# Peptides against a protein of PDB entry 6DSZ, part 229

Target 1, 361 residues: chain A of PDB entry 6DSZ
Amino acid sequence: NYVVTAQKPTAVNGCVTGHFTSAEDLNLLIAKNTRLEIYVVTAEGLRPVKEVGMYGKIAVMELFRPKGESKDLLFILTAKYNACILEYKQSGESIDIITRAHGNVQDRIGRPSETGIIGIIDPECRMIGLRLYDGLFKVIPLDRDNKELKAFNIRLEELHVIDVKFLYGCQAPTICFVYQDPQGRHVKTYEVSLREKEFNKGPWKQENVEAEASMVIAVPEPFGGAIIIGQESITYHNGDKYLAIAPPIIKQSTIVCHNRVDPNGSRYLLGDMEGRLFMLLLEKEEQMDGTVTLKDLRVELLGETSIAECLTYLDNGVVFVGSRLGDSQLVKLNVDSNEQGSYVVAMETFTNLGPIVDMCV

## One batch from the design tools (peptide; made by RFdiffusion4, then SolubleMPNN)

Design b2_p22_5_s4 (from b2_p22_5, 10 letters changed)
Fold by OpenDDE base, seed 1:
Structure b2_p22_5_s4 (fold): chain B 361 residues (1-361), chain A 22 residues (1-22)
Amino acid sequence: as target 1 above (361 residues)
Amino acid sequence: MAEELREAFATRRPSSTLALPK
């Protein structure tokens, strides 16, 4: 009886930073297939706190803080459409992960989207949005007292959604998405009515974006709006301001992940398929009336890392590079370049033993 | 790296939550 001790998964498929264990703790949460690893970020490095087994491959992992919560809650959706909201609870030395709410959000009808599962949370924590199936947007209302995650579908006219986010600073929950039709790729917004369970017209749209526009980044206030990342271009739009850049350096490899560095959305990390790490900068212009507008966008090459599946800025220029294909890393962003011209220094490397092929026996 | 990027790194002196010992 060879007990094949199933090696712990080492390939990272998601990571997030927030305050999950307490209001004061900075946490790194790492998704490795069916496992969630929880770390506390300390002056001495990453301290492991808990590992949690999930009932399926983690497809979505997002931290959010509802109004009146002191710390973040964790939303998880599995590839089997099991949804849960988790809370960390410590009582002395006892550590528990509590399920605040759960549900299965699978539909019997609909074509699973070829681009996979997208899960997003409204910045004001009014709802969770899910793109699971073509032509459907699933909404999970966030009610504090509801232990059962109930969802409803809104029909999307746009069948081929590429990416979707909730926008910041909207009176109603508002999604911004890139979609493809026979005429190309476009960006559109919709307001989500919880009451009527329908879409209303959003604040803006942009038809005929770059053909390879693949990612939407919702930008916090004071800028608001969204960044659309393509293969050749990066664009900003907020309804009033439009700005596009086409830095030649991003054409060399497709940007595949991003992470917000600044809470105000002034800086973003970008990772490409070659393991290049970039900084996207939003240059602020302060108007005489005290309004803040976007002056310009800039992209700077920082250096090279493992090929990122996900990026998360921790603190003090430290970034976790979650890799599926290579070793995950903690890297330091430096103000000054090294002798090779890189601003990135590897601090720690986490060996990836390869994809655990879940042999479905 | 543009001066603004350098300043952006320098101004983020959060309390070194991750001061990995050199």
Scores: peptide ipSAE 0.018, ipTM 0.583, DockQ to the pose 0.070
Fold by OpenDDE base, seed 2:
Structure b2_p22_5_s4 (fold): chain B 361 residues (1-361), chain A 22 residues (1-22)
Amino acid sequence: as target 1 above (361 residues)
Amino acid sequence: MAEELREAFATRRPSSTLALPK
């Protein structure tokens, strides 16, 4: 009887930072296939708190804080379309992960999107949006009292959505997405009506963006709007202001992940397919009326890490680099560069033993 | 690296639990 001790997954496919265990605790949550690892960020490093097995590969993992919650809740969607909202609850030494709500959001009819599952949460926690199938946008209304996650579909005319986010500072839940048609790639916005279960015209659109535009970053207030990342360019649009940069340094490798450093959206980490780590900076201009506008965009190379599948800024210049292809890392961003011109120092490395080949037995 | 970026790395978030050595 070879007890094949099922090797625990080591490849990271998602990570998020927030206040999940308490309002005061800073947590790092790591998705490793079917496993969720919960850490507290401490002065001494990452303290493991709980490991949770999921009934499928984690496809979406997002922290959110509904109005009246003291700490963040966790939304998880699996690759088998099982959705849940999780709450951390501690009573003395007893730690429980409570399912606040759950549901299966699989459709009987639909073509699964080739670009995979996208899950997003409205910044005001009004809804969850899911791009699971081509030509459909699934909405899960967020209701605190509802233990059953119910979803409905809205038809999306744009069949080939590349990426989608909810915008900040919108009166109604508003999505911004990059899509492809025969004419190229475009950016569009829609307002989502929960009442009518339809899209209304969004505040802005931009036709004919860069052909390789691949990511949308929703920018919080005071800037608002979105950043569009391409192969050659980074663009900002908020309906009133448009700005584009084409820094030659990003052309060398495709940017594949991002993470917001500052709550106000002044800085973002960017990771590329070569493991280069960048800082994207939004330079502000204060107007005479006290409004803040975007003055400029800047990209700075920080250094090299493992190839990031996901990035999350913790605090004090510490970044978790979640890697699927290589070792995950805890890295320190320094104010001063080393002798090689790098601002990145590896603090801890987490060995990746390779992809668990799902041997279909 | 801009001075603003340098200052931001030295500044902790108000909710910071991470007290790594400088």
Scores: peptide ipSAE 0.008, ipTM 0.523, DockQ to the pose 0.115
Fold by OpenDDE base, seed 4:
Structure b2_p22_5_s4 (fold): chain B 361 residues (1-361), chain A 22 residues (1-22)
Amino acid sequence: as target 1 above (361 residues)
Amino acid sequence: MAEELREAFATRRPSSTLALPK
């Protein structure tokens, strides 16, 4: 009996940074198919803490901190529609990953979306939103005492959602999404009513965005609003202010992932399909009343990495580049460029063995 | 872990210290 020791998956399909193990610990969490790897970011680098096997491929992995929690909780949704909220508990040397809540969110009726599963969390932790099926938005209300994740669907008139996020600073949970119709791609917002289980009209919309608009970034306060990333353009909208840039450098390859560097949303890392790493900068203007408005957007090429499936800023200019197609990396961002004009230095590389191709010999 | 990694992590700096050159 050759126990084919199933090689642990090495391809990264998600990564997040937060405070999962404690309020003080900075963690890197890495999703590798069915495996969750948990690291602590220390002065000595990445310390492995725990590996967790999940019952299915991790499709969504998000950290969130509900009101009254001292540390982040982890939401996971699998490709089999198993949802859970996980908590890290340590008692001495004993490390436990506790399931706070779980549920299956699969619908019997619905067309699975071609763009896959999207999972988002309201910044105020009122709900989780899921785009699983065309024409449906699933809502999981967040309740601390509820061990059973219950969900309901809201009908979405826009059948072809490309990306969706919850906005910051909204009185009601508000989604912003890019969708496609026969006239092109558009951005729309909806308020989500938990009480009525319906959408209300959101604060703004933008019709006829760039044809290849593919990503929504929710911008935290003080800016608020969203960034829409396309093939040729990056746009900002918050209902009152619109700003667009079309830096030629982003036209060369499609931006496929992003990560917020600063808590205030002043900087974002962008990764493209060629492994180029960019910094998106939101230049602020402080008004006399103390309000902060967006003055300008700027994109800077930092350098080249492995092709990122996901990016996460850790600390001190260290970025984890999670790669599905290549080796994952820890990279250092420098203030000064090297001789080649790159601000990126690879610090550690994590070999991706790829899918175990059963070499049918 | 490479010594370079240790040095990079040892001096935690706010993300704001990464000023891109003007």
Scores: peptide ipSAE 0.023, ipTM 0.662, DockQ to the pose 0.272
Fold by OpenDDE base, seed 3:
Structure b2_p22_5_s4 (fold): chain B 361 residues (1-361), chain A 22 residues (1-22)
Amino acid sequence: as target 1 above (361 residues)
Amino acid sequence: MAEELREAFATRRPSSTLALPK
């Protein structure tokens, strides 16, 4: 009896930080192909709590907290378009991952987008948005009593969406996205009407952004708006204020992932294809009326890590670097640089044994 | 390594208290 101990996947596809096990616990959740790993961040380090097998490769993994929930819920979408909302429940020593809602969101008709699956959650938890197919935006309304994830499509005129996020502080759910047309790349916003199941005109647009604009970061209040990351430039827009920087250091390698450090959106980690770790800083200006506006953007090189597929700030300057191509890491951000000028110190390394090719035998 | 990990995680601090390099 060869117990083929199925080698557990080690390549990281996604990571998120939040309060999934309790309101007080800080969790790190790691997606490794079909496997979800749940950790608690403790004084002793990362404590493993639970592993969950998913029915397919995890393509989207997002934490969200609906109004009146004490802790975060987890949205997962698989590469086979199986969607679920998961809840952690503990009763004494018994740990259960409860499926609150599930559904298959696959369409019979549509071209799967070449840039892959994008899943986003409205910050006010009104809906989930999915870009699965070209020219379609799928909406899953979030209702507490809904055990079946029902979705509808809104036609998107923009066929080639690069990235999309929900904006913060919007009366209606509002998406901001980068798209490409024959004239170049552009940024547009749409309000999403749940009632009418259509797009309304969003608050702003920016035509002819950088040709390689690849990521949208939604900025929380008080700043609001979005950051657009390109190959050569980083831009901020909120409808009223526009600011762009072109730091030469980001031209050397493509930024491929980001993570918000501060709840107010004053700092973001950026990772590039060479494993360089940056900090993006939003400098605030307080107006006489008490409004906070963006004064400037700054990018600082922190150091080098494994090539990040995903980044997540934990606490106390500790960052999890989720790597698909290399070893994942826990790194410490320091205030002072080392002798090499790096602010990054590797604390722990998680060996990547390579992609487990699911041999479908 | 283990001590450094313990020190790094020992006190939960709001992310705002991390003085980034100026």
Scores: peptide ipSAE 0.026, ipTM 0.671, DockQ to the pose 0.300; fails the geometry check

Design b2_p22_6_s1 (from b2_p22_6, 9 letters changed)
Fold by OpenDDE base, seed 4:
Structure b2_p22_6_s1 (fold): chain B 361 residues (1-361), chain A 22 residues (1-22)
Amino acid sequence: as target 1 above (361 residues)
Amino acid sequence: STLEEALSELQKGKVDIKPKLK
């Protein structure tokens, strides 16, 4: 009997940074198929804290901090539509991952979207949004005392949503999304009414964005609004200000992932299909009234890494590059470039053993 | 440069990560 010891998954399909173990700990959470790995980021590197098996492939993994929580909670959605909210609890040496809430959010009727599962959390923690099926936006209201994640659907007129995020600084939960219709790709916003379980008209829209616009980044205050990333262009819109750049360097390979570096959204990391790592810079202009407006957008090539499935900034110029196709990396961003013009130095490499054939026994 | 300034600001983080090269 060859017990094929099922190798642990090594391909990374998600990563997030936050304060999950405590308010003070910086954590890296890594999704590897059905496994969640939890690390504390230390001066000595990544300290493993816990590995957790999930009841299916992790499709969404997001940290969020509801009002009056001291640390982040973790939302997970599996590819089998099992949703949970997890809390880290330590009591002395005992480490427990507590399920605060759970539910199955699968619909009996609906076409699963070809672009896969999208899960987003309102920055004010009012709700979770899910794009699971074409023409539907699922809402999970966030309530502290509810152990059962209840969801409802709102119909989207826009059947082909490419990406969606919640915006910051909105009185009501507001989504911004890229969608495709017969006329091309567009950006639209909707307010989400929890009370009426419907969409209201959002603050802005942008018709006829780049044909290959693929990602939405919600920008925190003071800038607000969203960044739309395409194949050829990067655009910003907040309702009042529009700005577009078309840096030739991004045309060489498709941007496939992003991560916010600064809490205020001044800097982002971008990764492309060739493993190039970029910094997107939001240049501020301070107005005479003390308001901050976006002056310009810049994209700078930092260097090369493994092909990122996900990126997450840790601290002190250190970035985790989660790779599905190659080895994951811990990289350092240096102030000075090397002789090749790269600001990226690999600090640690995590060998990817390739696709684990999950023998479901 | 704006990039060098941006990269310099990152070096002010709370956790000075210096993983030992294994």
Scores: peptide ipSAE 0.563, ipTM 0.907, DockQ to the pose 0.795
Fold by OpenDDE base, seed 5:
Structure b2_p22_6_s1 (fold): chain B 361 residues (1-361), chain A 22 residues (1-22)
Amino acid sequence: as target 1 above (361 residues)
Amino acid sequence: STLEEALSELQKGKVDIKPKLK
């Protein structure tokens, strides 16, 4: 009996940065299959704080800060549709991960979407949105006193949603999504009525986007709106302004992940299938009335990393590259390029031993 | 360059993670 000591999962399938352990601590949270790793980001690197076993593969992992919380809470959804909201508590040396709320959000009827589970949180923490099944948008209202995560479905007319996000700066929770129909790919917005449990017409739509439009990035204020990433183009729309770029450099490999660098959404990291790391830059223009508008979009190649499943900016130009296919990395973005024109330097590498093939023997 | 300016602004963060000198 070879007790194969089940090696801890090393492949990263999600990562987020925020203030989970305290208001002051910068945390990196890493999902490795059923395992959540919690780190504090320090001048000496990543300090491990806690590991948490989850009752299934982590499919969604998002930090959010409800009004009147001092630190972020963690939403987790597993591939088995177990949802929970976690809080970090520390009392002296005693560390506990408290489940504030939990629930199973599985539907008895529905076709699981081929593009997998999407989970999003309203920036104002009014709700969680879930795309689990085709033609359904699941809403979990966020209520502080509710220990049971209750969900309801809203029917989507758009059966093939590619990606969805909540927009910023909306009076009511508003989703923006890329969907595909027989005519191509399109972007639409819906306002989500918690009261009526229905969609209202959103502020804008964009028909006939790029055929390979794959990702939505919600842009914070002052810009607002969304960025749509395709294979050949990156577009911005906020209802009033439209911008499109088609930088030749992104045509070489599909962008597969993104992360916001700045709280105001002026910079994003983009990772492609070749492990190229880009910066997306939003150039501002200040109008004479003091309004800030988007002037231009730029994409700049930073360098190469492991193929990112997820990216998260930490601080001081340090990025965590979460990889499923290769080694995860801490990388530094330098101001000056090296002799090869790269701004990326590997600081630390985390060996990926591959997926634990559950050989059910 | 606009990129170098952007990268320079990143160096103003609170947590200065130093590369472990291997």
Scores: peptide ipSAE 0.566, ipTM 0.908, DockQ to the pose 0.737
Fold by OpenDDE base, seed 2:
Structure b2_p22_6_s1 (fold): chain B 361 residues (1-361), chain A 22 residues (1-22)
Amino acid sequence: as target 1 above (361 residues)
Amino acid sequence: STLEEALSELQKGKVDIKPKLK
């Protein structure tokens, strides 16, 4: 009997930072195919707390805090369309991961989108949005008392959604998305009516964005709006203000992931296909009325890392670089550059033993 | 620089993870 010890997956396909174990603990959560790893971020490094096996590959992993929760909850969607909301519960030394809600969100009818699964959470925790199939936006209303995740579909006229996010500071849940049609790529917004189960016209749109516009970043207040990342350009739009930059340095390699550093959205990390790490800076302008507007956007090269599948800022200039193709890293951002002009120092490296080819047996 | 200022502000974090000196 060859006990093939199933090698634990090492390739990272998602990572998030938040307060999952307690209100005070800083956590790093790492998705490695079907495995969720939970760490506490400490002065001594990453302390492992729990590993959780999931019923399928983790496709979406997002932390969120509903009004009146002391700590974050975890939303997971698997590639098999199993959705759950998880809570961490500790009682003395006993650690339990509680499923608060679960459901299967698979549709019997629909073409799975070629760009894969997108899952997003409204910043006010009113709903979860899912782009699973072309021409459909799935909504899961967030209700505290509901143990069964019920979803409904809203039809999207835009069949080829590239990326989608919920915006901040909107009276109604509002999505912002990049889509492609025969005329090119465009940005549009929709308000989501839970009551009527339909889209209403959103606050703004931008037709004919960059042809390779690939990512939407929702920007928190006071700025609001969204950043659109392309191959050649980075643009900001909030309905009232438009700003675009085309820094030559981003043309060398495609930006593939991002993470917000500041709660107010003044700084972001960007990772490209060559493992270059950038900081995107939002410069503030205070108006005479006390309103804060975006003055400018700036991109700065920090250094090189493993090719990031996901990035997450921890604290004190420490970043986790989750890699699928290479070794994952814990890196420090320094104030001073080294002799090579890099602000990045590797603190820890986590060996990737290669892609576990999911042998569909 | 604006970058150095931005990076300096990050060093005010609550959780000071020290590199393990290898």
Scores: peptide ipSAE 0.563, ipTM 0.907, DockQ to the pose 0.724
Fold by OpenDDE base, seed 1:
Structure b2_p22_6_s1 (fold): chain B 361 residues (1-361), chain A 22 residues (1-22)
Amino acid sequence: as target 1 above (361 residues)
Amino acid sequence: STLEEALSELQKGKVDIKPKLK
């Protein structure tokens, strides 16, 4: 009897940073297929706290903090459409991860989107949005007293959504999305009415964005709005201000992931298909009235890493590079470049033994 | 440079993660 000790998955599918174990702890959460790994970030490095097996491949993993929670909750959606909200509880030495809410959000109708599952959380924690199927936007209202995640669908006229986010600073939950039609790619916004279960007209739209526009970044206040990342261009729009850059350096390889460094959205990390790590900088202009506006966008090459599936900034210039194709890394961003002009130094490397092909037996 | 200034600001983090001494 060869007990094939199922090797633990090593390929990273997602990573997030937040305060999950306590209000004070900085956590790194790593999704590796069906496994969730929870770490505390310490001066000595990553301290493992707990591993959790999930009922399917993790497709969405997002931290969020409802009003009046001291620490973050974790939303997980699996590729089998099992949704849950998890909380970390510690009582002395006893560590429990409890399910606050769960549900299955699979529909019997609809075409699964070819671009995969997208899950997003409203910054004010009013709802979760899911793009699971073409022409549908699923909404899960966030209610504290509800242990059952109930969802409803809103019909989306735009069948080919590329990426979607909730915007910051909106009175009503507002989505911003890139979609494709026969005329090209476009950006649109919708307000989401929980009461009427419909879309209302959003604050702005941008028709005819770059043909390869692939990612939306929601920008926090005071800037608000969104960044749209393409193959050749990076654009900002907030309804009142539009700004576009086309830095030649991003044309060399497709940007595939991003992560916000600053809570105010002043800096982002970008990773491309060649393992290049960039910083996107939002230059501020303070107006005479004390309003802060975006002056410019800048992209700077930091260095090279493993090809990132996901990036997450930890603290003190340390970044976790979650890789599916290569070794995951902890890297340090230094102030001074090395002899090769790189600001990136590998601190720790986590060997990737390859994708566990889930043999569906 | 604007980049070096930005990178310098990151070094003010609360958790001073040190590389494991190999």
Scores: peptide ipSAE 0.564, ipTM 0.908, DockQ to the pose 0.750

